# Peptides against a protein of PDB entry 3EFO, part 158

Target 1, 262 residues: chain A of PDB entry 3EFO
Amino acid sequence: SQLADLYKSCETDALINFFAKSAFKAVLHQPLKVIREILVNQTAHMLACYRKNCASPSAASQLILPDSMKVLPVYMNCLLKNCVLLSRPEISTDERAYQRQLVMTMGVADSQLFFYPQLLPIHTLDVKSTMLPAAVRCSESRLSEEGIFLLANGLHMFLWLGVSSPPELIQGIFNVPSFAHINTDMTLLPEVGNPYSQQLRMIMGIIQQKRPYSMKLTIVKQREQPEMVFRQFLVEDKGLYGGSSYVDFLCCVHKEICQLLN

## One batch from the design tools (peptide; made by RFdiffusion4, then SolubleMPNN)

Design b2_p19_7_s2 (from b2_p19_7, 11 letters changed)
Fold by OpenDDE base, seed 4:
Structure b2_p19_7_s2 (fold): chain B 262 residues (1-262), chain A 19 residues (1-19)
Amino acid sequence: as target 1 above (262 residues)
Amino acid sequence: LKVVSVSREGDSVLIDLEE
């Protein structure tokens, strides 16, 4: 059907960009609560339409997504959890204005990365490989106390270190003997010169080269205060300021779809 | 509700939800 073809051709990244810009424009003249509701409703309507008109019948307890929109919910949740759309006093007006302006000028690729960061397991690097590590889902559940992860969203870059990060990697990256010796005030990695350090720098360079903005590096130790900032970028988890986890959002969307169809 | 499984059927992604 024509409708089925439409869903097959859907570009989720373009949709998210559109929704983001539309929502951020609406912030100027509509309450945030209303904007969030509209976004959820629009998501639900699109998916309800698919379920009704394109998908094969399935159990009510099963959420059905077109393949082209399989990542739409996660991105939508990220959008909803963005500081621009949150009505929390902890978020300054200046920060909202800043991020709003940034997103309003972002292309499709930029907004995609902005809303859903790239999280790379650096501790698994093969120094002989030219390939970037496969990104993992942005959730605490994907972190490891023994791991080192690089997170980038086009604006910020974080190097997160688990409390049990391998000493050899710590030494390789920072040229210090242990986790405790890492200086988190630094914004640049030292020029250690070993293969691992070089590989990491290369990866960071590749990530940076693809982005229009220079990303400041923040070193984050697990269980230290700055980690709280880092955790805000684990977008699939529950947000600090009341945003839902990805799983919770899926459930929310499912309920909305059911309400529309029943 | 929680996600218990994810599967594919044709052009659809199926997510099983349980309370």
Scores: peptide ipSAE 0.375, ipTM 0.909, DockQ to the pose 0.927
Fold by OpenDDE base, seed 3:
Structure b2_p19_7_s2 (fold): chain B 262 residues (1-262), chain A 19 residues (1-19)
Amino acid sequence: as target 1 above (262 residues)
Amino acid sequence: LKVVSVSREGDSVLIDLEE
């Protein structure tokens, strides 16, 4: 059917870009609550239509996502949790305005990375491989106290260090003997010159390539105050200033789909 | 990011993502 073909041809990254720009444009003329409701409704309607017209029959309790839109909900939730769409007093008007303008000028690839950061387990690096480590989900549950993770969203880059990070890796990256000796005020990694350091720098370079903005590096130690800022980029978790976790959002969308179909 | 697998763990849906 034509409808089935439409879903197969869907480009989720383009949709997210469109929804983001549309929502951020609407912020100037509509209440934030209304905008958020519209986004949720649109998501539910698209998925309800698929379930009704394209999907095979399944249990009512099961959420069904077309392959082309499997990642749409997570990105949509990220959009909903963006500071531009939140009315919390803790978020300055200037910050909202700044991010709004940034997104309004972003291409498809840029907005995708912006809303859902790349989180890489650096502690798993193979220094003999030119391949990037597989990204993990942006959630606290995917972090490890023994791990080192690099997060990038096109604007910011974070190097997160677990409290039990391997001393060998710390030495390799920072040329210091322990976690406690790492200076988090630095914005550049030292030129240590060992294979691990070189590989990490290469990865950082690859991430920076083809990005329109230079990402400043922030080094974050687990359980230190700056980690709170880092945690805001773990977009699948419950937001500090409101918004649902990804799982909670899926449940919300599912309920709305059921309401539309029943 | 691509969805590699979808599974249920309790009341939650787990989607594994890969580049």
Scores: peptide ipSAE 0.176, ipTM 0.801, DockQ to the pose 0.065; fails the geometry check
Fold by OpenDDE base, seed 5:
Structure b2_p19_7_s2 (fold): chain B 262 residues (1-262), chain A 19 residues (1-19)
Amino acid sequence: as target 1 above (262 residues)
Amino acid sequence: LKVVSVSREGDSVLIDLEE
């Protein structure tokens, strides 16, 4: 059907860009609560329409997404959890204004990365390969105490180190003997010169490519205070300021869809 | 509610939700 074809042609990244800019524009003249409700309703309506008109009958306990929108909910949740749309006193007006302006000028690719960061398992690097490691979902559940992860959202870059990170990798990256010796105050990796270090630098370079802003590197040790900042970029988890996890949001959307179709 | 499973049916992605 024509409608089915429409859904197949949908581009989630473009939709999120549109919704983000629309919402962030609306912030100037509408209450945040209303804006959030509109976004949720729009999401639910789109998916309800698909379920009703395009999808095969399925169990009521199942959330049905068109393939083209399989990641729409996660991105939408990220948008909803953005500081611009949150009414929290802990968030400064300046920060809200700053992020609002940033997003308003972002292209589709930029906003996609901004709302859902790349999280790369650096500890799995093959120094003989020129391929980037496969990104993992932005959740604490995907981290490992034995792992090293690079996170980037187009504005910030974090190198997260598990408490049990391999000493050989630590030495390869930082030229220090252990986790405890890593200086987290540095914003640049040392020029160690080994293949692993070079590979990591290459990856960082690739990530930085075509980004309008130079991403500052922050080194984060697991269980240290600065890790809390890093965890805010694990967008599928619950937010510090009461934002929903991805799972919770899926449930929310599902309920809304069911209500629309009943 | 939690996500129990993810599957595909045609052009659709099915997410099973359970309490």
Scores: peptide ipSAE 0.371, ipTM 0.907, DockQ to the pose 0.897
Fold by OpenDDE base, seed 1:
Structure b2_p19_7_s2 (fold): chain B 262 residues (1-262), chain A 19 residues (1-19)
Amino acid sequence: as target 1 above (262 residues)
Amino acid sequence: LKVVSVSREGDSVLIDLEE
């Protein structure tokens, strides 16, 4: 059907870019609460229409997404959790204005990375391979105390180190003997020169490549204060300022769809 | 609700939810 073909041709990244820019434009003349409700309703209606007209019959307890929109909910949740759409005193007006302006000028690829960061388990790097590690989901559940992770969202870059990260890797990256010796005030990795260090630098370079903004590196130790900032980029987790986890949002969307169809 | 399983059927992604 024409409708089925439409869903097949849909690109989630383009949709999110559209929704983000539309919402961020709307903040100038509509209440934030209304904007958030519209976004949720639009999401639910799109998915409800698919369930009704395109999808095979399924149990009510099962959420059905077209393949083209399989990641729409997670991106939508990220959009809803963005400071531009939140009215919290902890968020400065300047920060909201800044992020609004940034997104309004972003292309599809930029906004995709902005809303859902890339999180790489760099502790799994094989120095004998040129292959990059596969990104993991942006959730604390995917982190390991024994691991080292690189996070990037096009604006910021974080190197997160678990409290039990391998001393060998620490030595390789920072040229220090232990986790405790890592200087978190550092914004540049030292030129250690070993294969692991070089590979990490290469990966960072690849991530930075073709990005419109230079990402400042922040070194983050697990269980230290700066980790709180890092955790805000784990977008599938519950937000600090009342944002839902991905799972919670899925449930919310599912309920909304059911209400539309029942 | 929690996600119990994720599967594919045709052009659809199926997510099983359980309370």
Scores: peptide ipSAE 0.368, ipTM 0.908, DockQ to the pose 0.905

Design b2_p19_7_s3 (from b2_p19_7, 9 letters changed)
Fold by OpenDDE base, seed 5:
Structure b2_p19_7_s3 (fold): chain B 262 residues (1-262), chain A 19 residues (1-19)
Amino acid sequence: as target 1 above (262 residues)
Amino acid sequence: LKIVSERREGDSWLIDLEE
């Protein structure tokens, strides 16, 4: 059917870009509560329509989406959790205005990365491979105390180090003997010159490539104060300012879909 | 609630949810 074909051809990244810009434009003349409700309703209605008209029968306990839209809910949740759409007094008007303007001018690729960062387990790097490590889900559950992760959202770049990061990797990246010796005030990695360091720098370069803004590097040690800022970019987790986790959002959407179809 | 499993079935993506 034409409807089925429409869902199959859906480009979720473009759709999220559209929703983001529409919502951020609406902020100027509609209450935030209304905007959030509209976004949730639109998500539920799109998925309810698919379930009703395009999908094969599925269990009530299952959420069914077009494969092309499998990441729509996670992006939508990230959009809903953005400071522009949150009614929290802790968020300044200036910050809202800043992020609003940023997103309003973003292309599809930029907004995709902005709402859902890349989180790369660089401790798994094979220095003999030319392939980038596969990104992991942006959640604390995917971090490891023994791991080193690079996070980037097009505006910021973080290098997160677990408390039990391998000393050999620390030596390779920072040219220091241990985790404790790493200076987190630095915004640039030292030129160590070994294969691992070179590969990491290459990866960082690839991530930075064709991005409109230069991403500042922040070194983050696990269990130190700056880690809190880093954790705000773990977008699948519960937000600091009342935003839902990805799982909670899925449950919310699922419930609304069921209500629409009953 | 938690995600029990996620998988592709044909042209659909299925997420199993459990309390």
Scores: peptide ipSAE 0.609, ipTM 0.936, DockQ to the pose 0.819
Fold by OpenDDE base, seed 2:
Structure b2_p19_7_s3 (fold): chain B 262 residues (1-262), chain A 19 residues (1-19)
Amino acid sequence: as target 1 above (262 residues)
Amino acid sequence: LKIVSERREGDSWLIDLEE
């Protein structure tokens, strides 16, 4: 059907960009609560329509999406959890205004990265490979105390180090003997010159490539206070300011879809 | 609630949800 074809051809990244800009524009003249409700409703309605008219019958316990929209919920949740759409006193007006303006000018690719960061397990790097490591889901569950991860969202770049990060990698990256010796005040990695360091720099360079903004590097040690900021970018987890986890959001959307179809 | 599994079935993406 024409409708099925429409869903099949849907570009979710473009859709998210549209929703983001629409919502952020609406902030100027509508209550945040209303905007959030509209976004959720729109998501549910789109998916309900697909389930009703396009999808093959499936178990009621299953959430069914077009394959092209498989990441729609996670991105939508990220949008809903953005500071621009949150009415929390902990978030300054300036920060909201800043991010709002940024997103309003972002292209599709930029907004995609902005809402869902790249999280790369750089501790798994093969110095013989020129390929980027496969990104992992942005959740604490994907982190490892023994791991080192690079996170980037187009605006910020974080190098997260587990408390049990391999000393050899720490030495390779920072030229220090242990985790405790890492200076988190640094915004640049030292030029150690070994293959691992070079590869990491290459990866960082690739991530920075063609991004409109220069990403400041923040070194984050696990269990130190600055990690709190880093964790805010683990967008699939529950938000610091009351935002839902990805799973919780899926549940919410699923329930609403069921209600629409009953 | 947790995600039990996710998979592609034809042109659809299925997410199994379980309490």
Scores: peptide ipSAE 0.620, ipTM 0.938, DockQ to the pose 0.806
Fold by OpenDDE base, seed 4:
Structure b2_p19_7_s3 (fold): chain B 262 residues (1-262), chain A 19 residues (1-19)
Amino acid sequence: as target 1 above (262 residues)
Amino acid sequence: LKIVSERREGDSWLIDLEE
């Protein structure tokens, strides 16, 4: 059907960009609560329409999306959890204004990365390979105390180190003997010069490539205070300031879809 | 609530949810 074809051709990243800009424009004249409700409603309506008209019958406990929109919910949740759409006193007006302006000028690719960061397990790097490690889901559940992860959202870059990160990798990256010796005040990695260090730098370069802003590097040790900031970028987790986890959001959307169809 | 499984079936993406 024509409708089915439409869903097949849907560009979710463009759609999210549109929703983001629309919502961020709306904050100037509509209550945040209303804006959030509209976004959820729009999401539910789109997916309800698909379920009704395009999808094969499925169990009630199963959420059905067009394959092209498989990431729509997670991105939508990220949008909803953005500080611009949150009315928490902990978030300064300046911060909201800043991020609003940033997003309003972002292209599709930029906004995609902004709302859903890349989280790369760099501890798995094969120095003999030129391939980037596969990104993992932005959730604490995907972190490992033994791992080292690079997170980037186009504006910020974090190098997260587990408390049990391999000493050899620490030595390779920082030229220090242990986790405890890592200086988190640095914003640049030392030029150690070994293959692992070079590869990491290459990866960082690739991530930085074609980004409109130079991402500041923040080195984060697990269980240290700055990790709290890092965790805010684990967008699939429950937000500190009232945002839902991805799973919770899926449940919410699913329920609303069912309500629309019944 | 948790995601039990996710998979592609034809042109659809299916997410199994379990409480």
Scores: peptide ipSAE 0.608, ipTM 0.936, DockQ to the pose 0.809
Fold by OpenDDE base, seed 1:
Structure b2_p19_7_s3 (fold): chain B 262 residues (1-262), chain A 19 residues (1-19)
Amino acid sequence: as target 1 above (262 residues)
Amino acid sequence: LKIVSERREGDSWLIDLEE
């Protein structure tokens, strides 16, 4: 059907970019609560329409989406959790204004990365491979105390180190004997020169490629205070200021879809 | 609430949710 074809051709990243810019424009004239409700409503209506007109029958406990929109909910939740759309006194007006302007100028690829960061398990690197490690979901559940992860959202880059990170990797990256010796005040990795260090630098370079902004590197140690900032970029988890987790958002959307169709 | 499973079925993506 024509409608089915439309859903198949949908580019979720472009749609999110559109929703983001539309919402961020609307904040100038509409209450934040209304804007958030509109975004949720639009999400539910799009998916309800698909379920009604395009999808095969499925169990009531199942959320069914077009394959092309399988990541729409997670991105939409990230948009909803952005400081521009949150009414929290802890968020400064300057920060809201800054992020609003940034997103308003972002292309599709930039906004995609901005709302959902790339999280790479660096500790799994094969120095003999030319392939980048596969990104993992942005959730604390995907981190490990023995792991080292690189996170990038187009504006910031974080190197997160578990408390039990392998000493050999610590030595390879930082040229120090242990986790405790890592200086988190540095914004550049030392040029150690070993294959692992070189590969990590290469990966960082690839991530930086074709990004409009130079990403500042922040070194983060697990269980240290600065880790709290890093955790805010684990967008699938519950936000610091009460934002929904991805799972909670899915539940919300699912319920609304059911209400629309019943 | 948790995601039990996710999979592609034809042109659709199915997510099983459980409380």
Scores: peptide ipSAE 0.611, ipTM 0.936, DockQ to the pose 0.774

Design b2_p19_7_s4 (from b2_p19_7, 12 letters changed)
Fold by OpenDDE base, seed 1:
Structure b2_p19_7_s4 (fold): chain B 262 residues (1-262), chain A 19 residues (1-19)
Amino acid sequence: as target 1 above (262 residues)
Amino acid sequence: LKVVSVRREGDAVLIDLAE
């Protein structure tokens, strides 16, 4: 059917870009609460229409997403959790204005990365391979105390180190003997020169490549205060300012769809 | 509700939810 073909051709990244810009434009003349409700309703209606007209019959307890929209909910949740759409006193007007302007000028690829960061387990790097590690989901559950992770969202870059990260890797990256010796005030990695260090730098370069903004590097130690900032970029987790986790949002969307169809 | 399972069927992703 024409409708089925439409869903097959749909690109989630383009949709999110559209929704983000539409919402961020709307904040100038509509209440934030209304904007958030519209976004949720639009998401639910799109998915409800698919379930009704395109999807095979399934149990009510099962959420059905077209392949083209399989990641729509997670991106939508990220959009809803963005400071531009939140009215919290902890968020400055300047920050909201800044992020609004940034997104309004972003292309599809930029907004995709902005809303859902790339999180790479760099502790798994094979110095004998030119292959980059596969990104993991942006959740604390995917982190390891023994691991080292690189996170980037097009604006910020974080190097997160677990409390039990391998001393060998620490030495390789920072040229210091242990986790405790890492200087978190550093914004540039030292030129250590070993294969692992070079590969990490290469990966960072690739991530930075073709990005419109230079990402400042922040070194983050697990269980230290700066980790709180880092955790805000784990977008699938519950937000600090009342935002839902991805799982919770999925459940919310599912309920909304059921209400529309029942 | 929580996610119990995720699978692909045809051009759809199926997510089983349970309390």
Scores: peptide ipSAE 0.349, ipTM 0.910, DockQ to the pose 0.914
Fold by OpenDDE base, seed 5:
Structure b2_p19_7_s4 (fold): chain B 262 residues (1-262), chain A 19 residues (1-19)
Amino acid sequence: as target 1 above (262 residues)
Amino acid sequence: LKVVSVRREGDAVLIDLAE
C-alpha cells in the first residue's frame, strides 16, 4: 500500500531533526509540557497508524515498529530528555539557550549524533584493523568494569575507564602502570607511540572528522565524581532530572498507541 | 512493564512488553 511504502521510506534521523527543531522553535511560544505532549502524541500516532494500516495483526502486548522507525522511540526519548524541553530549575537559562541554538542549526547527521552518542568499546580494539569498533547502546548495562569506552556526541568526547581496566591498556594509552595513576585532569592523551595508542588516536580522529566543533576530551574514571557527567550521556538510562529510560518510554508509547486504537 | 523480547517479522520489529 501507499502507506506501507511511506513507512519504508521514512528516515528516522530526518524525522528527529525535524521534531527537534520544531519543538525547540515552539519553546518560544508554548509551554514545555504541551510541547512534550505533542511529541509523544505524534510518536504514538505515527506508530498507531502503522499498526492499524500496515502491520500484521499481533498481540496487544506487543509494540510494533516499522523497520525504518525501529530507533524512533529511543531518539524521541532523547529529545524529550534534552535540557531545552525540561522544566528543571537546575538547568540554567543560558544552557537551555545554548543547546537550543546549537540544535536549531544542526543538520541531520549532527543532530543524530547529538541526541544519541556513539559509545565505542575501546578495549576491544584490534590494532591490526583500521575498522572502527562497533558501537554499543548508550546504557550503563553495556559498560564493563573491565572495559574502556569512548563516547562522543559531536560536542563532547569522553574516555571512560572501568575500575578494572586492563593495566596493559592503561599503560598503552596513558603510559602509567595502573588505573590509580591516570590523571583525569588532562584533556589530551599522551603521545605514547605504541600501536594501541596510535589506533585510539586514529579512531578519535575519525570521530572528529566532519564535525563542526572540536570535541573536548574528558577522561573519566569509573566511580569518581566526574563519572556522573558522563552517565548523563548514557541516554537509554533514566535521566538525572527525571527523564525516562528507553524501556520506560517504550512502555509509555505502547500504552498511548493502545489508547488510540481502542 | 519491561521489555521481554525483541524480534523481527518482515519489515516490523516486535517488542514484547510485560510486567
Scores: peptide ipSAE 0.337, ipTM 0.904, DockQ to the pose 0.909
Fold by OpenDDE base, seed 3:
Structure b2_p19_7_s4 (fold): chain B 262 residues (1-262), chain A 19 residues (1-19)
Amino acid sequence: as target 1 above (262 residues)
Amino acid sequence: LKVVSVRREGDAVLIDLAE
């Protein structure tokens, strides 16, 4: 059917870009609450239509996502949790305006990375491989106290260090003997010159390539105050300012789909 | 990012993402 073909041809990254720009444009003329409701409704309607017309019969309790839209909900939740769509007083008007303008000019690839950061387990690097480590989900549950992770969203880059990060890796990256000796005020990694350091720098370079903005590096130690800023980029977790976790959002969307179909 | 696995937790289907 034509509808089935439509879902097969769907480009989620393009949709997210469209929804983001549409929502951010609407911010100037509509209440934020209304905009958020519209986004949720649109998501539910698209998925309800698929379930009704394209999906195989399944239990009502099961959420069914078409392959082309499997990642749509997570990105949609990220959009909903963006500061532009939040009314919290802790977020300055200037910050909202700034991010709004940024997104309004972003291409498809840029907006995708912006809403859902790339989180890489750097502690698993193979210095003899040219391949990037596989990204993990942006959730604290995917972090490890023994791990080192690089996060990038096209605007910011964070190097997160677990409290139990391997001393040999710390030495390799920072040329210091322990976690406690790492200076988090630095914005550049030292030129240590060993294979691990070079590989990390290469990865950072690859991430920076083809990005329109230069990402400033922030070193983050687990359990230190700056980690709170880093945690805001773990977009699948519950937001500090009232946003839902990805799981909670899925449940919300599922309920709305059921309401539409029943 | 692409879907690498799908699992059910509660009434939600969770998707694991990787490059």
Scores: peptide ipSAE 0.151, ipTM 0.784, DockQ to the pose 0.082; fails the geometry check
Fold by OpenDDE base, seed 2:
Structure b2_p19_7_s4 (fold): chain B 262 residues (1-262), chain A 19 residues (1-19)
Amino acid sequence: as target 1 above (262 residues)
Amino acid sequence: LKVVSVRREGDAVLIDLAE
């Protein structure tokens, strides 16, 4: 059917780009609460339509997503948790304005990365491989105290270090003997010159490639105060300012779909 | 509600939810 074909051809990244720009434009003349409600409603309506017209019958306790929209909820949740759409006074007007303008100029690929960062387990790097490590889901549950992770969203780059990250990797990356010796004030990795350091730098280069902005590198130690900033990019987790986790949002969307379909 | 399981079936992703 035409509807089935539509859902098959749908590109979530394009939708998110559209919704983001639409919402961020609407911020200028609509209350944030209304905008958020519209976004959720639109999401639910699209998925309700799929369930009604395209999906095979399933249990009421089951959420059904077309493959093309399998990540729509997570991206939508990220959009909803963006500072531009938050009413919290802790977020400055300047920050909202800045991010709004950034997104308004982003292409589909840019906004995709912006809303859902790439999180790479650097501690698993194979120095002999030309392949990038597989990205993990942006959640604290995917982090490890023994791990080192690189996060990038097209604007920011973070190198997160677990408190128990391997000393040999610390030595390899920073040329210091231990976690405690890492200087988090640096914005550039030292030129250590060993294979691991070179591989990491290569990966960072690949991530930076063809991105419109030069990503500033921030070194983050686990359990230090600056980690709080990093955690905001773990977009599947609960937001600092009341945003839902991905799981909670899924449940919310499901309930709304059920309400629409009765 | 919480996510219990996620699986693919054809061109759809099925997410089981339970309290």
Scores: peptide ipSAE 0.348, ipTM 0.906, DockQ to the pose 0.929

